# Designs tried in a protein design run: peptides against a protein of PDB entry 3OAK. Part 15

Target 1, 145 residues: chain A of PDB entry 3OAK
Amino acid sequence: DDLEQYLDEKILRLKDEMNIAAQLDIDTLNKRIETGDTSLIAMQKVKLLPKVVSVLSKANLADTILDNNLLQSVRIWLEPLPDGSLPSFEIQKSLFAALNDLPVKTEHLKESGLGRVVIFYTKSKRVEAQLARLAEKLIAEWTRP

## One batch from the design tools (peptide; made by RFdiffusion4, then SolubleMPNN)

Design b1_p10_3_s4 (from b1_p10_3, 5 letters changed)
Fold by OpenDDE base, seed 4:
Structure b1_p10_3_s4 (fold): chain B 145 residues (1-145), chain A 10 residues (1-10)
Amino acid sequence: as target 1 above (145 residues)
Amino acid sequence: GKELMEEWME
């Protein structure tokens, strides 16, 4: 219906915005590596983060989020950056918190690749202990019988 | 549990 279509369009727009933000940050960091210009700071994801968290927190958007594979963009945001570093502490923390309230199923984890990435966060020595625990909590929830 | 995780890793 009209509402469903509106919500689909809303989520798809956000998905596009997230992908663009991720790519812009990647481009910035690649340029930083290439040129050695340490003044280049990747901030596009951080700038968009509040909107992402807001959308992920809306119960009425849960089905639309999952059906449109917005979690793929979430996964992209969690992937290591060109310099080998992980996304900011705030991005990790906020996304892990938001993911905790979504009714994520196995099919969503597979189609988005999110499950694999979150498992990475439970195992990586580069991840802050606090965030590793949040990742572990997600895995525990997703692997419940 | 473990089976699900394996599916995610594929």
Scores: peptide ipSAE 0.099, ipTM 0.704, DockQ to the pose 0.449
Fold by OpenDDE base, seed 3:
Structure b1_p10_3_s4 (fold): chain B 145 residues (1-145), chain A 10 residues (1-10)
Amino acid sequence: as target 1 above (145 residues)
Amino acid sequence: GKELMEEWME
């Protein structure tokens, strides 16, 4: 119906915005590495984060979020950056928290690749202990019999 | 379980 279509379009627009933000940050960091210009700072994801968190936290959007594979963009935001570093602490924390309240199923983990990335966060020595625990909690929930 | 995790990593 009209509402469902409206919500789909809203989520797809956000998905596009997230993907653009991620690519812009990657481009910035690649240029930083290439030129040595330390004044180049990647901030696009951080700027968009509040909007992402707001959308992910709305229960009435859960089905739309999952059906449109917004989790693929979440996965992209969690991937290591060109210099091997991880996204900011705030991005990690906010996304892990938001994911905890979504009714994520196996099919969503597969189509988004999110499961693999979160497992990475449970094993990486570069991840803060607090965030590693959040990642472990997610894995436990997703693999619960 | 482990099987599901393996599927995720494919």
Scores: peptide ipSAE 0.098, ipTM 0.705, DockQ to the pose 0.435
Fold by OpenDDE base, seed 5:
Structure b1_p10_3_s4 (fold): chain B 145 residues (1-145), chain A 10 residues (1-10)
Amino acid sequence: as target 1 above (145 residues)
Amino acid sequence: GKELMEEWME
């Protein structure tokens, strides 16, 4: 199917872009720590965020998103940074909101590692209360009988 | 649900 192939390629390209953005930000922050150059700012994930949110919000892409394990890249974006800090408030809020509308199943949580990371956000003292509540809502949805 | 959460924490 030509359409299915097109959608797969589109999602796989985004997945690659997300992974690259995350790694570039990690590299920037590591270099900042090593050199003391405070002018080095990690901006790659923030720049790509609007595109990520746009794709995650499209119902017709849900199956393609889940089948290609795009959630692994979402998990990567939520992981702590080299200096121990968490991704920006906006990244957390946008991703949690987008995840709430996806038909995520246990198999997707396992293959992506997303479940473990979202649980972390429900318990961490470094997370804003309102975002912890969003994480809790996701866990409640994913653990329904 | 509880069992799933425990699996995720591994």
Scores: peptide ipSAE 0.082, ipTM 0.694, DockQ to the pose 0.480
Fold by OpenDDE base, seed 2:
Structure b1_p10_3_s4 (fold): chain B 145 residues (1-145), chain A 10 residues (1-10)
Amino acid sequence: as target 1 above (145 residues)
Amino acid sequence: GKELMEEWME
């Protein structure tokens, strides 16, 4: 129906925005590495984060989020950056919190690659203990009988 | 659980 179509378009636009933000940050950090210009700061994801969190928190958008594989973009946002660092603490924390409230199913984890990335966060020595625990909680929730 | 996780990592 009209509402469903509107919601699909909304989520797909956000998905595109997220992917663009991720790529711009990657480009910024690559340039920082190449030039040594430490004034270059990757901030596109951070700037967009409030919008992402807002959308992910809307219960009425859950089906649309999952059906349109927005979790693929969430996965992309969680991947390590060119300089070997992880996304900001705030990004990790906010996304893990948002994911905890979504009715994520196995099929969504597979098609997005999110499951694999979250597992990474449970094992990485670079992840803050608090966030590792959040990742572990997600894995436990997704794998519980 | 473990089997499912392995599938995710493939």
Scores: peptide ipSAE 0.085, ipTM 0.697, DockQ to the pose 0.454

Design b1_p10_4_s1 (from b1_p10_4, 5 letters changed)
Fold by OpenDDE base, seed 2:
Structure b1_p10_4_s1 (fold): chain B 145 residues (1-145), chain A 10 residues (1-10)
Amino acid sequence: as target 1 above (145 residues)
Amino acid sequence: SAEYMLSLLE
């Protein structure tokens, strides 16, 4: 119906915005590495984060989020950056929190690749203990019988 | 282990 179509389009637009933000940050950091210009700071994901969190937190969007594989873009946002670092603490914290409230199923984890990335966060020495615990909690929930 | 949990997601 009209509402469903509206919601689909909303989520798909956000998905595009997220993907663009991720790529722009990658480009910024690659340029920083190439030029040595330490004034170059990747900020696109951080700037968009409030909007992402807002959308992910809306219960009425859960089905649309999952059906349109927005979790793929969430996965992309969580992947390591060109300089070997991880996304900001705030991005990790906000996304893990939001994921905890979504009715994520195995099929969504598979089609998005999110499961593998979250496992990474349980093992990486670059992850703050607090966030590693959140990642572990997610994995436990997703793998429960 | 994390590896075991990962296997459950495969």
Scores: peptide ipSAE 0.028, ipTM 0.672, DockQ to the pose 0.241
Fold by OpenDDE base, seed 1:
Structure b1_p10_4_s1 (fold): chain B 145 residues (1-145), chain A 10 residues (1-10)
Amino acid sequence: as target 1 above (145 residues)
Amino acid sequence: SAEYMLSLLE
């Protein structure tokens, strides 16, 4: 199917872009730690965020997103950074909002590791209260009988 | 608890 192939390629390209952005930010922060150069700022994920949110919001992409394990890249974006800090407030807020409208199933949580990371956000003292509430909402939906 | 919810996802 031509459309299916097109959508698969679109999502796979986005996964690559997301993974590259995450690694570049990690590299930037590691270099900042090693050199003490405080002018080094990790901005790659923030730059790509609008595109990620746009894709995650498309109903016609939901099956392709889930089938290609894009949630693994979402999980990577939510993981703590080398200096122990969390991704920006905007990244957290936007991703949690986008995840709310996806028909995420247990199998997707297992293959992506997203469930574990979102649970972390319900427990961390470094997470803003409103985002912790969003994380709790997701967990409640995913674990509903 | 968070630990219980995690167990449901594993």
Scores: peptide ipSAE 0.029, ipTM 0.668, DockQ to the pose 0.245
Fold by OpenDDE base, seed 4:
Structure b1_p10_4_s1 (fold): chain B 145 residues (1-145), chain A 10 residues (1-10)
Amino acid sequence: as target 1 above (145 residues)
Amino acid sequence: SAEYMLSLLE
């Protein structure tokens, strides 16, 4: 119906925005590495983060979020950066928190690749202990019998 | 194990 269409479009727009932000940050960091210009700071994801968190927190958007594979963009945001670093602490923390309240199912994990990435966060030595624990909590929830 | 959990998610 009209509402579903509206919500779909809303989520798909956000998905595009997230993907663009991720790519812009990647481009920035690649250029930083290439040129050595340390003034180049990747901030696009951070700038968009409040909007992402806001959307992910809306109960009425849960089905739309999952149906449109927004979690794929969440996965992209969590992937390691060109310099080998991980997304900012705030991005990790906010996304893990938001994911905790979504009714994520195995099918969503598979189609988004999010499951693999979150498992990575449980194992990586580059991840803050606090965030590793959040990742572990998610994995435990997603793998419950 | 993490590997087992991964297998469940892929």
Scores: peptide ipSAE 0.032, ipTM 0.663, DockQ to the pose 0.253
Fold by OpenDDE base, seed 5:
Structure b1_p10_4_s1 (fold): chain B 145 residues (1-145), chain A 10 residues (1-10)
Amino acid sequence: as target 1 above (145 residues)
Amino acid sequence: SAEYMLSLLE
């Protein structure tokens, strides 16, 4: 119906915005490495984060979020950056918190690749202990019988 | 282990 179509379009638009933000940050950091210009700061994901969190937190959008594979964009946002660093602490914390409230199923993890990335966060020594614990909690929920 | 959990997601 009209509402469902509206919600689909909303989520798909956000998905595109997230993917663009991620790529722009990657481009910025690659240029920083290439030129040595330390004034180049990747800020696109951080700028968009409040909108992402707002959408992910709405229960009435859960089905639309999952059906449109928005989790693929969440996965992309969590991937390591060109300089070997991880996304900002705030991005990690906010996304892990938001994911905890979604009815994520195995099929969503597979089609998005999110499962593998979150496992990475449970194992990496570059991840803050607090965030590693959040990742572990997610994995425990997703693998519950 | 994390590896085992990962296998359940594959």
Scores: peptide ipSAE 0.029, ipTM 0.670, DockQ to the pose 0.246

Design b1_p10_4_s2 (from b1_p10_4, 4 letters changed)
Fold by OpenDDE base, seed 3:
Structure b1_p10_4_s2 (fold): chain B 145 residues (1-145), chain A 10 residues (1-10)
Amino acid sequence: as target 1 above (145 residues)
Amino acid sequence: SEEYMLSLLE
């Protein structure tokens, strides 16, 4: 199926872009720590966020998203940064909202590692209360009998 | 890493 192949390639390209953005931000922050140059700001994920949200919100892409393990890149985007800080509030909020509408199954959680990261957000004192509640909701949905 | 995340919870 030509359409299916096209959609797979589209998601895989986005996955690559997300991974690159995450690594660039990590590199920026590591350099900031090393040099003390406070003008270095990690903004690659923020710049790409609208595209990520757009893709995650499309119902016709759900199967392609899950089949290609895009959730692994979502997990990477949610991980703590080198300085111990978390991704921006907007990234957290947008991703949790998008995850809430995806038909995520146990197999997807295992292959992506997403479950462990979301659990982290239920425990961290650096997470805003409203986002911690969203994380709890996701965990409840994913572990519901 | 997961170990790093756990260390941040302490």
Scores: peptide ipSAE 0.366, ipTM 0.888, DockQ to the pose 0.074
Fold by OpenDDE base, seed 2:
Structure b1_p10_4_s2 (fold): chain B 145 residues (1-145), chain A 10 residues (1-10)
Amino acid sequence: as target 1 above (145 residues)
Amino acid sequence: SEEYMLSLLE
């Protein structure tokens, strides 16, 4: 119906925005590495984070989020950056919190690749202990029989 | 990529 179509388009637009933000940050960091210009700061994801959190927190959008594979963009946002660093603590914290409240199923993990990335967060020495525990919790929930 | 992530764990 009209509402469903509107919601689908809303999520798809956000998905595109997230992907663009991720790529712009990657480009910024690559340029920083290449030029040595330490004034180059990747901030596109951080700027968009409030909007992402707002959408992910809406219970009535859960089905639309999952059906449109927004989790693929969440996965992209969580991936390590060119310099080996991870996205900001706030991004990690916000996304893990949001994921904890979503009814994620096996099929969503497969089509998004999210599971593999979250597993990485359980192992990486660059992850704060608090967030590593959240990642572990998610994995435990997603792999529960 | 997954390969890149794994490399960061080494």
Scores: peptide ipSAE 0.354, ipTM 0.883, DockQ to the pose 0.075
Fold by OpenDDE base, seed 5:
Structure b1_p10_4_s2 (fold): chain B 145 residues (1-145), chain A 10 residues (1-10)
Amino acid sequence: as target 1 above (145 residues)
Amino acid sequence: SEEYMLSLLE
C-alpha cells in the first residue's frame, strides 16, 4: 500500500528528527557545564515541538505512530537533562495531552519505556502540580483492569 | 536512565 508506506516513512523521519534534537540539547547542556558559557541554550526540542504536536494530534496516524515506536522518542524527550532539570513546561504539557488521545497498549509501553518515565513525573518534586496530575491520569488509564 | 531518574527523587 503506497499510502501506508508513505506514512511509515514520514513517522520514521520524525522519530529520527526527535532523537537528534534531544541529543543536540544534551550536548549543548554538557558543553555549558564544561565551559561555563551561560550563553549556550538548549533549543532544539522546542523548535521541533510544533511539528511533533501536529503529527501526534492526527487520528489517522495513530496506528503508524504506535507501530513504529514513536513513543520511544516521546520518552526520550521527557527524560531529565544532564543538569538535573526537566524539559520545558510546554513540552511536558503538549506531550501529556497528546498521549491522552492515543490508544496506547501495554506492548507499546514496554517497547518504548514510556511507562517508567511517566511514573517518574508522578513522583518528582520538580514537576508542576497540574502536570503531575496529567501523568497520574495517564498511569490510571494504562493500568486500569 | 532509570537509575538517574531515581536519584533525582532523593
Scores: peptide ipSAE 0.357, ipTM 0.886, DockQ to the pose 0.075
Fold by OpenDDE base, seed 1:
Structure b1_p10_4_s2 (fold): chain B 145 residues (1-145), chain A 10 residues (1-10)
Amino acid sequence: as target 1 above (145 residues)
Amino acid sequence: SEEYMLSLLE
């Protein structure tokens, strides 16, 4: 099916772009730590965020998103940075909101590792209260009998 | 890593 193939390729490209953005930000922050150059700012994920949100919000892409394990890249984006800080408030808020509307199943949580990271956000003292509540909501939905 | 995340909770 031509459409299915197109959608798969689209999601896989985004997945790659997300992974690259995450690594570039990590490299920037590691260099900042190494050199002490406080002018180095990691912004690659923030720049790509609108595209990520746009894709995650499309109902017709849900199956393709889940089948291609895009949630692995979402997990990567949510992971703590080398300096111990968390991704920007906007990234956290946008991703949690997008995840709320996806039909995530147990198998998707296992293959992506997303569940463990979201649980981290329910426990971290660095997370804003409103975002911790969103994380808790997701966990409750995913663990619903 | 998961170990790193856990260390940040301490």
Scores: peptide ipSAE 0.359, ipTM 0.885, DockQ to the pose 0.074

Design b1_p10_4_s3 (from b1_p10_4, 5 letters changed)
Fold by OpenDDE base, seed 5:
Structure b1_p10_4_s3 (fold): chain B 145 residues (1-145), chain A 10 residues (1-10)
Amino acid sequence: as target 1 above (145 residues)
Amino acid sequence: SFEYMQSLLE
């Protein structure tokens, strides 16, 4: 119906915006490494984060989020950057919190690759302990008998 | 096990 179509388009637009933000930050950091210009700062994901969190928090969008594989873009945002660093503390914390309230199923984890990335966060020595614990909580929820 | 958990999420 009209509402479903509207919601699909809304989520797909956000998905594109997230992917673009991630790529722009990657490009910025690659250029920083290549040129040595330390004034180049990757900030596109941080700028878009409030909008992402707002959408992920809406219960009425949950089905649309999952059906359109928005979790793939969430996975992309959590991947390591060109210099080997991880996304900001705020990005990690906000996304883990939002994921905790979504009815994520195994099929969504597989089609997005999100499960693999979250497991990484439970093991990495580069991750803050409190965020590793949040990642552990998600894994526990997703693997419930 | 960790390997089993990982298999469920990939």
Scores: peptide ipSAE 0.032, ipTM 0.647, DockQ to the pose 0.267
Fold by OpenDDE base, seed 2:
Structure b1_p10_4_s3 (fold): chain B 145 residues (1-145), chain A 10 residues (1-10)
Amino acid sequence: as target 1 above (145 residues)
Amino acid sequence: SFEYMQSLLE
C-alpha cells in the first residue's frame, strides 16, 4: 500500500545516505594518509549517526529495515577504515545497541554479511572490552536454537 | 570500494 511504499523509499534513501557517508569517510582518510594533513577528519558517518539510530529504533520500521537489507549498510559502517582503525566508539556502541532490539534472523545476517562482521568484533584486539561483550551477546542471540 | 575493508575482516 501507500504507507508501505513510503516506508520502503524512506529506508532505501537512508541506505544510500549511509553508503555515501561511508565512502566519503574512506576518501577523507585516504587523503589524510596521502597528504599527511592531520586536520582532515572523517565525520560523515558521525554526522548521520543520529538519523540512523532514530530509524533503527522505530519498531514500526523493523520489517521495512530488514526487508530492504539496511543491515548491509550497517555492516559497511562497522567495517575497518583505511588507516586500520575501527569506526568511532560511539558508532559501534549505538549500532550494537540498535541491533540488539531488532528481530534479526539468519537470512538477514546472510544477505547483509553482518554476522561475519560482528564476529570480527568479538575477536579483534582493537575493540573495547565492553563492545566486544555486546558483540558476543548479539552472536549468542542470533545463534540461539 | 569496500574491498580493502572486506579484506581486513578475512
Scores: peptide ipSAE 0.068, ipTM 0.710, DockQ to the pose 0.061; fails the geometry check
Fold by OpenDDE base, seed 4:
Structure b1_p10_4_s3 (fold): chain B 145 residues (1-145), chain A 10 residues (1-10)
Amino acid sequence: as target 1 above (145 residues)
Amino acid sequence: SFEYMQSLLE
């Protein structure tokens, strides 16, 4: 219906925005590495983060989020950056918190690749202990009987 | 096991 179509379009637009933000940050960091210009700071994901969190927190959007594989963009946001670093603490924390309230199923984890990335966060020595625990909580919820 | 967990998520 009209509402369903509207919500689909909303989520797909956000998905595009997220992907663009991720790519812009990657481009910024690649240029930083290439040029040595330390004034180049990747900020696009951080700027968009409040909107992402807001959308992820809306119960009425859960089905649309999952059906349109928005979690793929969430996964992209969680991937290591060109310099080998991880996304900002705030991005990790906010996304893990938001993911906790979504009715994520195995099929969504597979189609998005999110499961593999979150497992990485449970294992990586580069991840803050607090965030590793959040990742562990997600894995526990996603893999419980 | 970890392997089982990973198999579910990949």
Scores: peptide ipSAE 0.032, ipTM 0.646, DockQ to the pose 0.274
Fold by OpenDDE base, seed 1:
Structure b1_p10_4_s3 (fold): chain B 145 residues (1-145), chain A 10 residues (1-10)
Amino acid sequence: as target 1 above (145 residues)
Amino acid sequence: SFEYMQSLLE
């Protein structure tokens, strides 16, 4: 119906925006490495984060989020950057918190690759202990019988 | 186990 179509388009637009933000940050960091220009700072994901969190927190969008594989873009945002660093603490914390309230199923984890990435966060020595615990909590919820 | 969880999520 009209509402479902509107919601699909909304989520797909956000998905595209997230992917673009991620790529722009990657490009910025690659250029920083190549040129040595330390003034180049990747900020596109941080700028978009409030919108992402807002959408992920809406109960009426849950089905649309999952059906359109928005979690793939969430996974992309959580991946390591070209210099080997991880996304900002705030991005990690906000996304893990938002994921906790979504009715994520195994099929969504597989089609998005999110499961593998979150497991990475439970093991990485570069991750803050607080965030590793949040990642562990998600894994526990997703593997509950 | 970690291995089991990984198998479910990958």
Scores: peptide ipSAE 0.032, ipTM 0.654, DockQ to the pose 0.272

Design b1_p10_4_s4 (from b1_p10_4, 5 letters changed)
Fold by OpenDDE base, seed 4:
Structure b1_p10_4_s4 (fold): chain B 145 residues (1-145), chain A 10 residues (1-10)
Amino acid sequence: as target 1 above (145 residues)
Amino acid sequence: SFEYMLSLLE
């Protein structure tokens, strides 16, 4: 119906915005590496994060989020950056928290690749202990019998 | 096992 279409378009627009933000940050960091200009700071994802969290937190958008594979963009945001670093603490924390409230199913994990990335966070020595625990909680929920 | 868990997520 009209509402469903509107919500689909909303999520798809956000998905696009997220992907653009991720790419812009990647470009920034690549340029930083290439030029040595330490004044270049990747902040596009951080700037968009509140909007992402807001959308992820809305119960009425859950089905639309999952059906449109927004989790793929979430996965992209969680992937290691060109300089080998991980996304900011705030991004990790906010996304893990938001993911905890979504009715994520195995099929969504597979089509988005999110499951593998979150597993990475449970094992990486570069991840803050607090966030590793959040990742572990997600994995536990997603793998619950 | 970890490998089994991983297999469920990929």
Scores: peptide ipSAE 0.038, ipTM 0.682, DockQ to the pose 0.243
Fold by OpenDDE base, seed 2:
Structure b1_p10_4_s4 (fold): chain B 145 residues (1-145), chain A 10 residues (1-10)
Amino acid sequence: as target 1 above (145 residues)
Amino acid sequence: SFEYMLSLLE
C-alpha cells in the first residue's frame, strides 16, 4: 500500500545515505594517511548518526528496516576503518543499543553480515569493555534456542 | 561453543 511503499523508500534512502557517509569517512581517513594532514577528521557517520538512531528506534519501522536489509549498512558502519581504528565509541554504543531492541532473526544476520561483525567486537582488544559486553549480549540473544 | 555460535551467524 501507499504507506508501505513510503516506508520502503524512506529506509532505502537512509541506507544509501549511510553507505555514502561510510565511504566519505573512508576517503577522508585514507587521505589523512596519505598526506599526514591530521586536521582531516572523518565526521560523516557521526553527523548522520542521530538520524540513523532515530529511524532504528521506531517500532513501526522494524519490519521495513529488516526487510530492506538496512542492517547491511549498520554492519558497514561498524567495520574497522583504514587506519585500523574502529568507529567512534558513540557510534558503537548507539548502534548496539538500537540493535538490542530490533527483532533481528538469523536470516537478517546472514544477509547483512552483521553477526560476524558483532562477534568481532566480542573479541577485539580495541573495543571498550562496556561495548564488548553489549556485543556479547547481542550474540547471546541472537543465538538463543 | 564459540565456534558453534559463529556458525549460526554465518
Scores: peptide ipSAE 0.034, ipTM 0.679, DockQ to the pose 0.267
Fold by OpenDDE base, seed 3:
Structure b1_p10_4_s4 (fold): chain B 145 residues (1-145), chain A 10 residues (1-10)
Amino acid sequence: as target 1 above (145 residues)
Amino acid sequence: SFEYMLSLLE
């Protein structure tokens, strides 16, 4: 129906925006590495984060989020950056919190690749302890018999 | 186990 179509389009637009933001940050950091220009700072994801969090927190969007594989873009945002660093603490914290409230199923983890990335956060020595614990909580919930 | 968890996510 009209509402469902509207919601699909909304989520797909956000998905595209997220992917663009991620790529722009990657491009920025690659250029930073190439040129040594330390004034280049990747901020596109951070700028878009409030909108992402707002959408992920809405119960009426849960089905649309999951059906349109928005979690793939969430996975992309959590992946390591060209300089080997991880996305900002705020991005990690906000996304892990948002994921905790979504009815994520195994099929969503598989189609998005999110599960493997979150496992990375449980064992990486570069991740803040509190965020590693949040990642562990997610994995425990997703793998609960 | 870790392997079991991975199997659920692949």
Scores: peptide ipSAE 0.037, ipTM 0.682, DockQ to the pose 0.270
Fold by OpenDDE base, seed 5:
Structure b1_p10_4_s4 (fold): chain B 145 residues (1-145), chain A 10 residues (1-10)
Amino acid sequence: as target 1 above (145 residues)
Amino acid sequence: SFEYMLSLLE
């Protein structure tokens, strides 16, 4: 129906924006490595984060989010960057919090690759302890009987 | 096991 179509388009636009932001940050950091120009700072994901969190927090969008595999873009945002660094503390914290309230199922984890990435955050020595605990909580919820 | 848990996420 009209509402369903509207919501699909909304989520697909956000998905595209997220992917673009991620790629721009990757490009920035690759250029930083290549040129040694320390003035190059990756900020596109951080700038878009409030919009992402806003959408993920809306209960009426949950089905649309999951059906359109927005979690793939969430996974991309959580992956390590070219310089070996991780996304900002705020990105990690906000996304883990938002994921905690979504009715994520196994099929969504598979099609997005999100499960593997969150497992990484439970094991990495570079992750803040409090965020590792949030990641562990997600894993527990996704694997409970 | 860890491997089993991982299999549920993939």
Scores: peptide ipSAE 0.038, ipTM 0.681, DockQ to the pose 0.240

